# Peptides against a protein of PDB entry 3NZW, part 142

Target 1, 212 residues: chain A of PDB entry 3NZW
Amino acid sequence: TTTLAFRFQGGIIVAVDSRATAGNWVASQTVKKVIEINPFLLGTMAGGAADCQFWETWLGSQCRLHELREKERISVAAASKILSNLVYQYKGAGLSMGTMICGYTRKEGPTIYYVDSDGTRLKGDIFCVGSGQTFAYGVLDSNYKWDLSVEDALYLGKRSILAAAHRDAYSGGSVNLYHVTEDGWIYHGNHDVGELFWKVKEEEGSFNNVIG
Target 2, 222 residues: chain B of PDB entry 3NZW
Amino acid sequence: QFNPYGDNGGTILGIAGEDFAVLAGDTRNITDYSINSRYEPKVFDCGDNIVMSANGFAADGDALVKRFKNSVKWYHFDHNDKKLSINSAARNIQHLLYGKRFFPYYVHTIIAGLDEDGKGAVYSFDPVGSYEREQCRAGGAAASLIMPFLDNQVNFKNQYEPGTNGKVKKPLKYLSVEEVIKLVRDSFTSATERHIQVGDGLEILIVTKDGVRKEFYELKRD

## One batch from the design tools (peptide; made by RFdiffusion4, then SolubleMPNN)

Design b2_p20_4_s4 (from b2_p20_4, 12 letters changed)
Fold by OpenDDE base, seed 1:
Structure b2_p20_4_s4 (fold): chain B 212 residues (1-212), chain C 222 residues (1-222), chain A 20 residues (1-20)
Amino acid sequence: as target 1 above (212 residues)
Amino acid sequence: as target 2 above (222 residues)
Amino acid sequence: MLYTTELAFPEWWERRASYL
């Protein structure tokens, strides 16, 4: 898996691959690794598929309960803390989760929290999570600027996942791309790596290690 | 150390069509190299036009299916005989599986039916409850043999339109029930040839708006 | 480790459980 999220002047970009594996077996090429918790809040999945899917769905329920009780959308900080507290309770039990909780509230603005099953909870501007994270960082860090246009930011997210899909055997399938603003998240499509790779290679003159 | 799990082999396969879905399984039940049964059905009609199979350790599979059937029953009690939708069934099964996260059911679960729009639906689950809706899925012993075939023949992976130099992919289209049945039969006959845990018989459950139909075919018995 | 479970499961766990 490779997931990433980063803050920029235009909000948050979230990009993820779609491959699931069971050992050397490619279990799926079409997994949705972003959970749409609510129109303003996303969760990303890396690690155990069931652990992430189950508990982030559970998180969604907790977030909805908050809204019902408090008549206000839950903060990204609070949502991520709920998940963090939960996984911490299971510390040592063998949960495998590397998640990012990404959202936009009026109180917080665009916000990203990293939460993993080791109990780590971090707020930050840039995270790449998964077996391909280092590959994604290589591209993302090299091109990231706060002042990216929305278009450039979207491309950078997509391109970073593509790089990871290329080098990480456990990443691939397609890139799912999101843009989060104060008005909520916007889905920016599913980009098949098989097609995207050649397009990017041609347009950038990149991936010269591969003969076309 | 005592291993609480067995492996009863077998293979299952689900394919969704436009207005139907198919879930098929062989009828061989095996332990190690010994055939326990040549006819032990593992694909079940669970009501509400939902068919289910949980393949792997048969004891766990049977338990899971029974729990789900019971869940359907209680759903009717609690919701005025409302039909359980396939997506809701999938969510319910996730909870059944994940409820045993730390002592999992040793099974690969597939359900098939129609979604609320009348479209064929197949959902597959890992042992602990991650699930995805797909057009096709193979599970069990010969899944690794069959799944690539399904990728090619259902989803037309790596197929291109003739004369395009690989520039235009073969367009996706729904398969007819006849085509799907042929693919299922070919899948299982081929798997039987290459995997000792697959064979004896093939039971296919076809879900349409009119209900569940069953078909049976003989497989090799060696 | 994010992609392995520390649960004491049989060998099949790694083979059958899906990871992202």
Scores: peptide ipSAE 0.334, ipTM 0.771, DockQ to the pose 0.138; fails the geometry check
Fold by OpenDDE base, seed 5:
Structure b2_p20_4_s4 (fold): chain B 212 residues (1-212), chain C 222 residues (1-222), chain A 20 residues (1-20)
Amino acid sequence: as target 1 above (212 residues)
Amino acid sequence: as target 2 above (222 residues)
Amino acid sequence: MLYTTELAFPEWWERRASYL
């Protein structure tokens, strides 16, 4: 898996691959690694597929309950804390989760929290999470700046996942791309890696070590 | 070393059509190299037009299916005989599987039915409850032999329009029930030839708006 | 950052359970 999220002047970009594996077996190329908790809040999934899918779905339910009780959307801080507290209760039990909770509230603005099954909860501007995270960081860090246009930021997110999909055997399938603003998240499509690679190679003149 | 799990082999396969879905399984039950039964069905009609199979360790599979069937009954009791939708069934099965997260059911689970729009639906589960809706899925002993075939013949992977120099993919289209049944039969006959844990018989459950139909075909008995 | 379990499981776990 390779997931990433970063804050910039235009909000938050979230990009993820779609491959699941079981050992050397490619279990799926079409996994949805982003949960849409509400129109303003996203969760990303890396690690055990069942652990992430189950508990982030559970998190969605907890967030909805908060809204029903408090008549207000849950904060990104509170949502991430709920998940963090949950996984901490299971510390040592063997959960495998690396997640980013990304969203917008009027109080917080665009916000990203990293939460993992070790009990770590971090607020930050840039995270890459998964087996391909270092490949994604290589591209993302080299091109990131706060003042990116929305178009450039979307491309950078997509391009970073593509780099990881290319080099990480456990990442691939497609890139799912999101832009989070004060008006909520916007889905920016599913981009098949097989097609995207050749497109990017041609347009950028990159990946020159691969002969087309 | 203590091993609470067995492996009873077998293979299952689900394919969703436009207005139908198919879930098929061989009827061989085996332990190691010994055939326990040549006819032990592993694909079940669970009611509400949902068919289910949990392939791997048969004891776990049977337990899971029984629990799900019971869940369907209680759903009717609690919700005025409301039909359980296939997506709700999938969520329920996730909870059944994940409820044993730390001592999992040693099975690959597939369910098939129709979604709320009447479209064919196949859901597949890993042993601990991750699930995905797909057009097709093979599970069990010969899954690695069959799944690539399904990628090619159901999802038309690596197929391109002639004369396009590989630039235009073969368009996706739904397969007829006859085409799907043919693919299922070809899959299992081929798998039987190459895997000792697959054979004897093939049972196919076809789900349509009219209900569940069963078909049976002989496989090699070697 | 974690992307897999480090607990000891039977050999089947890595082969059967899906990872992202």
Scores: peptide ipSAE 0.343, ipTM 0.781, DockQ to the pose 0.164; fails the geometry check
Fold by OpenDDE base, seed 3:
Structure b2_p20_4_s4 (fold): chain B 212 residues (1-212), chain C 222 residues (1-222), chain A 20 residues (1-20)
Amino acid sequence: as target 1 above (212 residues)
Amino acid sequence: as target 2 above (222 residues)
Amino acid sequence: MLYTTELAFPEWWERRASYL
């Protein structure tokens, strides 16, 4: 898996691959590794598929309950804390989760929290999470700046996942791309890695170690 | 050494069509190298136009299916006989599986039916409850033999239009029920040839708006 | 950081359970 999220002047970019594996077996190439908790809040999934899918869905329910009880959308801080508290209670039980909770509230603005099954909860501007995270960081860190245009930011997110999909055997399938603004998240499509790779290679003149 | 799990072999396969879905399974049940039964059905009509199979350790599979059938019953009791949708069934099964997260059911689960728009639906589950809706899925002993075939023949992976020099992919299209049945039969006959845990009989449950139909075909009995 | 699971799983688990 490779997931990433970063803040920039235009909000948040979230990009993820779609491969699931069971050992050397490619279990799926079409997994949705982003949960749309509400129109303003996303969760990303890395680690055990069931752990992430189950508990982030559960988180979604908790967030909805908060909204119903408090008549206000839950903060990104509170949502991430709920998940963090939950996984911390299961510390040592064998949960495997690396998640990012990304969203916008008027109080917080665009916000990203990293939460993992070790109980770590971090607020930050840039995270890459998964087996391909270092490959994604290589591209992302080399090109990131706060003042990216939305178009450039979207491309950078997509391109970073592509790099990871290329080098990480456990990442691939497609890139799912999101842009989060004060108006909520916008889905920017599913980009098949096979097609995307050749397109990017041709347009950039990159990936020259691969003969087309 | 504590080993609570067995492996009863077999293979299952789901394919969704436009207005139908199929879930097929062989009827062989084995332990080690011994055939326990040549006809032990593992694909079940669970009501509400939902068919289900949980393949792997048969004891776990049977337990899971029974629990789900009970869930359907209680759903009717609690919701004035409302039909359980296939997506809600999938969520319910996730909870059944994940409820045993730390002592999992040793099974690959597939359900098939129609979604709320009347389109064919197949959901597949890992042992602990991750699930995805897909057009096709093979599970069980010969899944590794069949799944690549399904990728090629259902999803037309690595197929291109002739005369395009590989530049135009074969377009996706729904298969007819007859085409799907042919693919299922070819899949299982081929798997039977190469896997000792697959054979004897093939039972196919076809879900349409008119209900669940069953078809049976003989497989090699070697 | 999260790469692969650092926990030792049974072989069947690694082969059957899906990881992202």
Scores: peptide ipSAE 0.337, ipTM 0.788, DockQ to the pose 0.187; fails the geometry check
Fold by OpenDDE base, seed 4:
Structure b2_p20_4_s4 (fold): chain B 212 residues (1-212), chain C 222 residues (1-222), chain A 20 residues (1-20)
Amino acid sequence: as target 1 above (212 residues)
Amino acid sequence: as target 2 above (222 residues)
Amino acid sequence: MLYTTELAFPEWWERRASYL
């Protein structure tokens, strides 16, 4: 898996691959690694598929309950804390989760929290999570600027996942791309890596280690 | 050392059509190199137009299917005989599987039916409850032999329009029930040739708006 | 953070839990 999220002047970009594996077996190329918790809040999935899917769905329920009880959307901080507290209770039991909780509230603005099954919870501006994270960081860190346009930011997110998909055997399938603003998240499509790779190679003159 | 799990072999296959879904399984049950039964059905009608198979360790599979059938029963009791939707069934099965997260059911689970729009639906599960809706899925012993074939023949992977120099993919389209049955039969006959844990018989459950139909075909008895 | 599944089964590796 490769997931990433970063804050910039235009909000948050979230980009993820869609491959699931069981050892050397490609279990799926079409997994949704982003849970749409509500129109303003996203969760990303890396690690055990069932652990992430089960508990992030559970998180969604908790967030909805918060909204019903408090008559206000849950904060990104609180949502991430709920998940963090949950996984901490299971510390040592063998859960495998690397998650990012991304969203927007008026109180917080655009916000990203990293939460993993080791009990780590971090607020930050840039995270790459998964087996391909270092490949994504290589591209993302090299090109990231706060002042990126929305278009450039979307491309950078997509391009970073593509790089990881190219080098990480456990990442691939497609890129699912999101832009989070004060008005909520916007889905920017599913981009098949097979097609995207050749397009990017041609347009950029990149990936010269691969002969067409 | 004691191993709580067994492996009873077999293979299952689900394919969703436009207004139908198919779930098929061979009827061979084995332990190691011994055939326990040449006709032990592993695909079940669970009611509410939902068919289910949990392939792998048969004891776990049977237990899971029984629990799900019971879940359907209680759903009716609690909700005035409301039909359980396939998506709700999938969520329920996730909870059944994940409830044993630390001592999992040793199975690959597939269910098939119609979604609330009347379109064919196939859901597949890993042993601990991760699930995805797909157009097709193979599970069990010969899944690695069949799944690539399904990628090619159901989802038309790596197929392109002639004369386009590979620039235009073959368009996706739904397959007819007849076409799906042909693919299922070809899949299982081929798998039987190359895998010792697959054979004897093929049972196909076809789900339509009119209910569940069952077909049976002989496979090699080797 | 784990980057591979630790949930495995003894007889059938394909039956291990999926990992993202």
Scores: peptide ipSAE 0.313, ipTM 0.775, DockQ to the pose 0.155; fails the geometry check

Design b2_p20_5_s1 (from b2_p20_5, 13 letters changed)
Fold by OpenDDE base, seed 5:
Structure b2_p20_5_s1 (fold): chain B 212 residues (1-212), chain C 222 residues (1-222), chain A 20 residues (1-20)
Amino acid sequence: as target 1 above (212 residues)
Amino acid sequence: as target 2 above (222 residues)
Amino acid sequence: AAEVAALLAAAREAAGEVWL
């Protein structure tokens, strides 16, 4: 898996691959690694597929309950803390989760929290999570600026996942891309890595390690 | 060394069509190198136009299917005989599987039916309850032999329109029930040739708006 | 307990638990 999220002047970009594996077996190329908790809040998935799906879906339920009880959308801080507290209770039991909780509230503005099954909870502007995270960081860090246009930021997110899909055997399939603003998240499509790779290679003159 | 799980072999396969879905399984049940039964069905009609199979350790598979059937029963009791939708069934099965997260059911689970729009639906599960809706999925012993074939013949992977220099993929289209049955039969006959845990018989459950129909075909008995 | 956990982990891997 490779997931990433970063804050910039235009909000938040979230980009993820779609490959799932069972050992050396490619279990799926079409997995949805982003949960749309509500129109303003996203969760990303890396690690054990069942752990991520189960508990992030559970998190969604907790967030909805918060809205019903408090008549107000849950904050990104509170949502991420609920998940963090949950996984901490299971610390040592063998859960495997690397997640980013990304969203917008009036109180917080655009916000990203990293939460993992080790009990770590971090607020930050840039995170890459998964087996391909270092490959994504290589591209993302080299090109990131706060002042990126929305178009450039979307491309950078997509391009970073593509780099990871190219180098990480456990990442691939497609890139799912999101833009989060004060008006909520916007889905920016599913981009097949096979087609995207050749397009990017041609347009950039990059990936010259491949002579196709 | 202690091993709480057995392996009863077999293979299952689900394919979703436009207005139907198919879930098929061989009827061989084995332990090690011994055939326990040449006809032990592992694909079940669970009611509400949902068919289910949990392939791997048969004791766990049977337990899971029984629990799900019971879940359907109680769903009717608690919700005025409301039909359980296939997506809700999938979520329910996730909870059944994940409820044993730390001592999992040793099975690969597939369900098939129609979604709320009447479109064919196949959901597959790992042992601990991750799930995905797909057009097709093979599970069990010969899944690695069949799944690539399905990628090619159901989803037309690596196929391109002639004369386009590989630039235009073969367009996706739904297969007819007859075409799907042919693919299922070819899948299992081929798998039987290359895997000792697959054979004897093939039972296919076809789900349409009119209900569940069963077909049976002989496989090699070697 | 540790041995049982290891056995179960190995069984999960053999069963084909899916990872992202």
Scores: peptide ipSAE 0.459, ipTM 0.830, DockQ to the pose 0.317; fails the geometry check
Fold by OpenDDE base, seed 1:
Formats: sequence, structure tokens, C-alpha cells
Structure b2_p20_5_s1 (fold): chain B 212 residues (1-212), chain C 222 residues (1-222), chain A 20 residues (1-20)
Amino acid sequence: as target 1 above (212 residues)
Amino acid sequence: as target 2 above (222 residues)
Amino acid sequence: AAEVAALLAAAREAAGEVWL
């Protein structure tokens, strides 16, 4: 898996691959690694598929309950804390989760929290999470600017996942791309890596390690 | 050394069509190298036009299916005989599986039916309840032999339009029930040739708006 | 307990638990 999220002047970009594995077996190329919790809040998945899918769905329910009780959308801080508290209760039980909770509230603005099954909860501007995270960081860090245009930011997110998909055997399939603003998240499509790779290679003149 | 799990072999396969879905399984049940039964069905009609199979350790599979069937029953009791949708069934099964997260059911689960728009639906689950809706999925002993074939023949992976220099993919299209049945039969006959835990018989459950139909075909008995 | 945990872990892998 490779997931990433970063803040920039235009909000938040979230990009993820779609490969799932069971050892050396490619279990799926079409897994949804982003949960759309509400129109303003996303969760990303890395680690055990069931752990992530189950608990982030559960998180969605908790967030909805918050809205019903408090008559206000849950903050990104609170949503991430709920998940963090939950996984901490299971510390040592063998959960495997690397998640990012990304969203917008009027109170917080665009916000990203990293939450993992070790109990770590971090607020930050840039995170890459998964087996391919270092590959993604290589591209993302090299090109990141706060002042990126939305178009450039979307491309950078997509491009970073592509790099990881290229180098990480456990990442691939497609890139799912999101842009989060004050008006909520916008889905920017599913980009098959097989097609995207050649497009990017041609347009950039990159990936010269591959002949074709 | 104590091992709480057995492995009863077998293989299952689901394929979704436009207005139908199929879930097929061989009828061989084995332990190690011994055939326990040549006809032990592992694909079940669970009501509400949902078919289910949990392949792997048969004791766990049967338990899971039984629990789900019971869940369907109670759903009717609690919700005025409302039909359980396939997506809701999938969520329910996730909870059944994840409820044993720390002592999992040793099974690969597939369900098939129609979604609320009448489109064919196949959902597959790992042992602890991660699930995905897909057009096709193989599970069990010979899944690794069949799944790549399904990638190629259902989703047309690595197929391109002639004369396009590999730049235009073969377009996706739904397969007819007849085409799907052919693929299922070819899958299982092929798997039977290469895997000792697959064989004897093939039972196919076909889900349409009119209900569940069953077909049976002999497989090699060697 | 440790032995059981190891067995379960191995079984999960063998059963095809999916990872992201």
C-alpha cells in the first residue's frame, strides 16, 4: 500500500493506490483505501485490510453519532482521537493500521492526522503511509510547495503514488485521488497505473529506466 | 502440536453478470490427502436471493453460513420481513467474521446476488472480514489457478483491440449467463486437473430476479 | 498462549488474510 495526504494553499490532497495482497498473492487491484466518512472527512487505509475497513467504518458511525448528539460535524481532531483511543485499547492485540484522517471544519480548517495501531497520533502537513511510503516521499518531498496550484497538487499526489506503485511490489492497481476543501472532498477519479504510467512517462520524459 | 483448524480443500467461484450472479463450488471435501466426500455441497441459498459459500475449514464455513442464515431470519423478524439487500448482507457478514478477529473463521467467503438496482453482485471476504464487491472472485484451494483466468476472461485483462499497438483495451462488457457458465465449467475442469483438492462435482447456483437456480456437473473423480 | 497466538497467526496467513 501507498497512501499520502498533504496540505497546501488549496486545501488537502489525498491519493492512494488500490492493491491488496496476501503474501506474494495479489488479492485485489481495486480496493478502496479511502473511506468517505462524511462530505468533509476522509480516512485512509494501510495495514490489515479488515482492521482498517472495520474500524474506519466504525469510526464513521461514531462521527455520525457525534453529529446527531452535538448537532455539529465532528472535528478532525476529535475524529482522529476516537480512532486513536480505540486502537490504543487494542494495543498489543495485533491490530495493524496506518491511517490518515483528513478533513475540513470551520474551526480547524484543512487538517490531517496520522493515526496508527501503535498508538501514534500526529497532526501534520504531509504524510505518506504504507509499504511504498518512502517511494512516495521521494517524489512528494522533492516537488512539494505550499503554494502549489490545485492542478499541480493533484498531479503531485497522483505522481507520487505512481512512483510508489512502480517501485513497491505491494502497491499498484490504480490511483484514487481526492481534493478536500472547505466545501468538502472532491473525488478526482480512478487512474489505472498501467495507463497512467505510460502517459506520465511520455509527457514528462520520466521513468527512463523502463524501455518502451 | 495442537491446531484448531483443518483444511477441507475445495474451490469456489463467483461471477456477476448484468442481471444475474453465479456462485459455484466443487463438491469435494478432503482432509489431507483423503477424500471425505465426493458430494458435500458448500454453496448455499440463504434466502432473500443471496447465495453464500465459506470455503476452507468446513466446520468454520458451516458455522458461518448457519450464523448468517440465522441473521437473515432475525432481520425479517425485526424489520417486518424486509428483504435483506446484498450490500447489507455483506456488512453483516463482515461483522460475523470480525467478531472472531482474534480466533478467525478459517474460510474464504463469497456471496452472490443482485444489488438493489437488479444488477449482479459478488462480494468476497477474507477470514477476518475485509470485503469488496467485485465482478468475479475465486476462493479456496485452486483460487490461485482460477483467479488469473477470470482476470483475463471476465475483466478482459491484458486484452487489447487488434491493430491498436496495445493502446486500446478490449472494452468491458457483461457476459451472458451461458458465457459465465462456460467459464465456470472451464475453470473448475482446469482446476481439477491441477489440484488434488478440487474435483468430483461442480454445483452452480445462479441468482436472477426470479430466484436461485442450481446446476450440477460432474468433475473428474481421480 | 504464545503458542496459540503463533498458530493463529500462521493460520491467518495461510487462510489468505488480506493486507493493504
Scores: peptide ipSAE 0.456, ipTM 0.827, DockQ to the pose 0.329; fails the geometry check
Fold by OpenDDE base, seed 3:
Structure b2_p20_5_s1 (fold): chain B 212 residues (1-212), chain C 222 residues (1-222), chain A 20 residues (1-20)
Amino acid sequence: as target 1 above (212 residues)
Amino acid sequence: as target 2 above (222 residues)
Amino acid sequence: AAEVAALLAAAREAAGEVWL
């Protein structure tokens, strides 16, 4: 898996691959690694598929309950804390989760929290999570600026996942791309890596380690 | 030393069509190199136009199917005989599987039916309850032999329009029930030839708006 | 208990637990 999220002047970009594996077996190329918790809040998945899918769905329910009880959308901080508290209760039980909770509230603005099954909870501007994270960081860190245009930021997110899909055997399939603003998240499509790779190679003159 | 799990072999396969879905399984049950039964069905009609199979350790599979059937029963009691939708069934099965997260059911689960729009649906589960809706899925002993074939013949992977220099993919389209049955039969006959844990018989459950139909075919008995 | 845990872990892998 490779997932990433970063803050910039235009909000948050979230980009993820879609490959799932069982050892050397490619279990799926079409997995949804982003959960849409509400129109303003996203969760990403890396690690055990069942652990992530089950508990992030559960998190969605808790966030909805918060809204019903408090008559206000849950904060990104609170949502991430709920998940963090849960995994902490299961510490030592063998959960495997690497997640980012990304969203917007009026109070916080665009916000990203990293939460993993080790009990780590971090607020930050840039995270890459998964077996391909270092490959994504290589591209993302080299090109990241706060002042990126929305178009450039979307491309950078997509391009970073593509790099990871290319180098990480456990990442691939397609890129699912999101832009989070004050008006909520916007889905920017599913981009098949097989087609995207050749397009990017041609347009950039990159990936010269591969001969067409 | 104590090992709570066994492996009873077999293979299952689900394919969704436009207005139908199929779930098929061989009828061989084995332990190690011994055939326990040449006819032990592992694909079940669970009511509400949902068919289910949990392939791997048969004891766990049977337990899971029993629990799900019970869940369907109670769903009717609690919700005025409302039909359980396939997506709700999938969510329920996730909870059944994940409820044993720390002592999992040793099975690969597939369900098939129609979604609320009347379109064919196949859901597949790992042992601990992750699930995905797909057009096709093979599970069990010969899944690695069959799944690539399904990628090619159901989802038309690596197929391109002639004369386009590989630039235009073969367009996706739904297969007829007859075409799907042919693919299922070819899948299992081929798998039987190359895997000792697959064979004897093939049972196919076909789900349409009119209900569940069963078909049976002989497989090699070696 | 340790042996059981090891068996369960091995079984999960062998059963085809999916990872992201």
Scores: peptide ipSAE 0.460, ipTM 0.830, DockQ to the pose 0.329; fails the geometry check
Fold by OpenDDE base, seed 4:
Structure b2_p20_5_s1 (fold): chain B 212 residues (1-212), chain C 222 residues (1-222), chain A 20 residues (1-20)
Amino acid sequence: as target 1 above (212 residues)
Amino acid sequence: as target 2 above (222 residues)
Amino acid sequence: AAEVAALLAAAREAAGEVWL
């Protein structure tokens, strides 16, 4: 898996691959590694598929309950804390989760929290999570600027996942791309890596380790 | 060393059509290299136009299917005989599986039916309850032999329009029930040739708006 | 229980658990 999220002047970009594996077996190329918790809040998935899918869905329920009880959308901080507290209760039990909780509230603005099954909870501007994270960081860190345009930021997110998909055997399939703003998240499509790779290679003159 | 799990072999396969879905399984049940039964059905009609199979360790599979059937029953009791939708069934099965997260059911689960729009639906599960809706999925012993074939023949992977130099993919389209049955039969006959845990018989459950139909075909008995 | 736990931990991949 390779997931990433970063803050920039235009909000948050979230980009993820879609490959799932069971050892050397490609279990799926079409997995949804982003959960849409509400129109303003996203969760990403890396690690055990069932652990992530089950508990992030559970998180969605908790977030909805918060809204019903408090008559207000849950904060990104609170949502991420709920998940963090939950996984901490299971510490040592063998859960495997690497997640980013990304969203917007009026009081917080665009916000990203990293939460993992070790009990770590971090607020930050840039995270790459998964087996391909270092490959994504290589591209993302080299090109990231706060002042990126929305278009450039979307491309950078997509391009970083593509790089990881190219080098990490456990990442691939497609890129799912999101842009989070004050008006909520916007889905920016599913981009098949098989097609995207050649397009990017041609347009950039990149990936010269591969001859077409 | 003691192993709480067994492996009863077999293979299952689900394919969704436009207005139907199929779930098929061989009828061989084995332990190690011994055939326990040449006809032990592992694909079940669970009611509400949902068919289910949990393939791997048969004891776990049977337990899971029974629990799900009970879940359907109680859903009717609690909700005035409301039909359980396939997506809700999938969520319920996730909870059944994940409820044993730390001592999992040793099974690969597939369900098939129609979604709320009347379109064919196939959901597949890992042993601990991750699930995905797909057009097709193979599970069990010969899944690795069949799934790539399904990628090619159901989802038309690596197929291109002639004369386009690989620039235009073969368009996706739904398959007819007849085409799907052909693919299922070819899948299982081929798998039987190359895997000792697959064979004897093939049972196919076809789900349409009119209900569940069963078909049976002989496989090699070697 | 400990033996079973160890077995389960070692067999997760073989069981077909899906990873992201």
Scores: peptide ipSAE 0.459, ipTM 0.831, DockQ to the pose 0.315; fails the geometry check

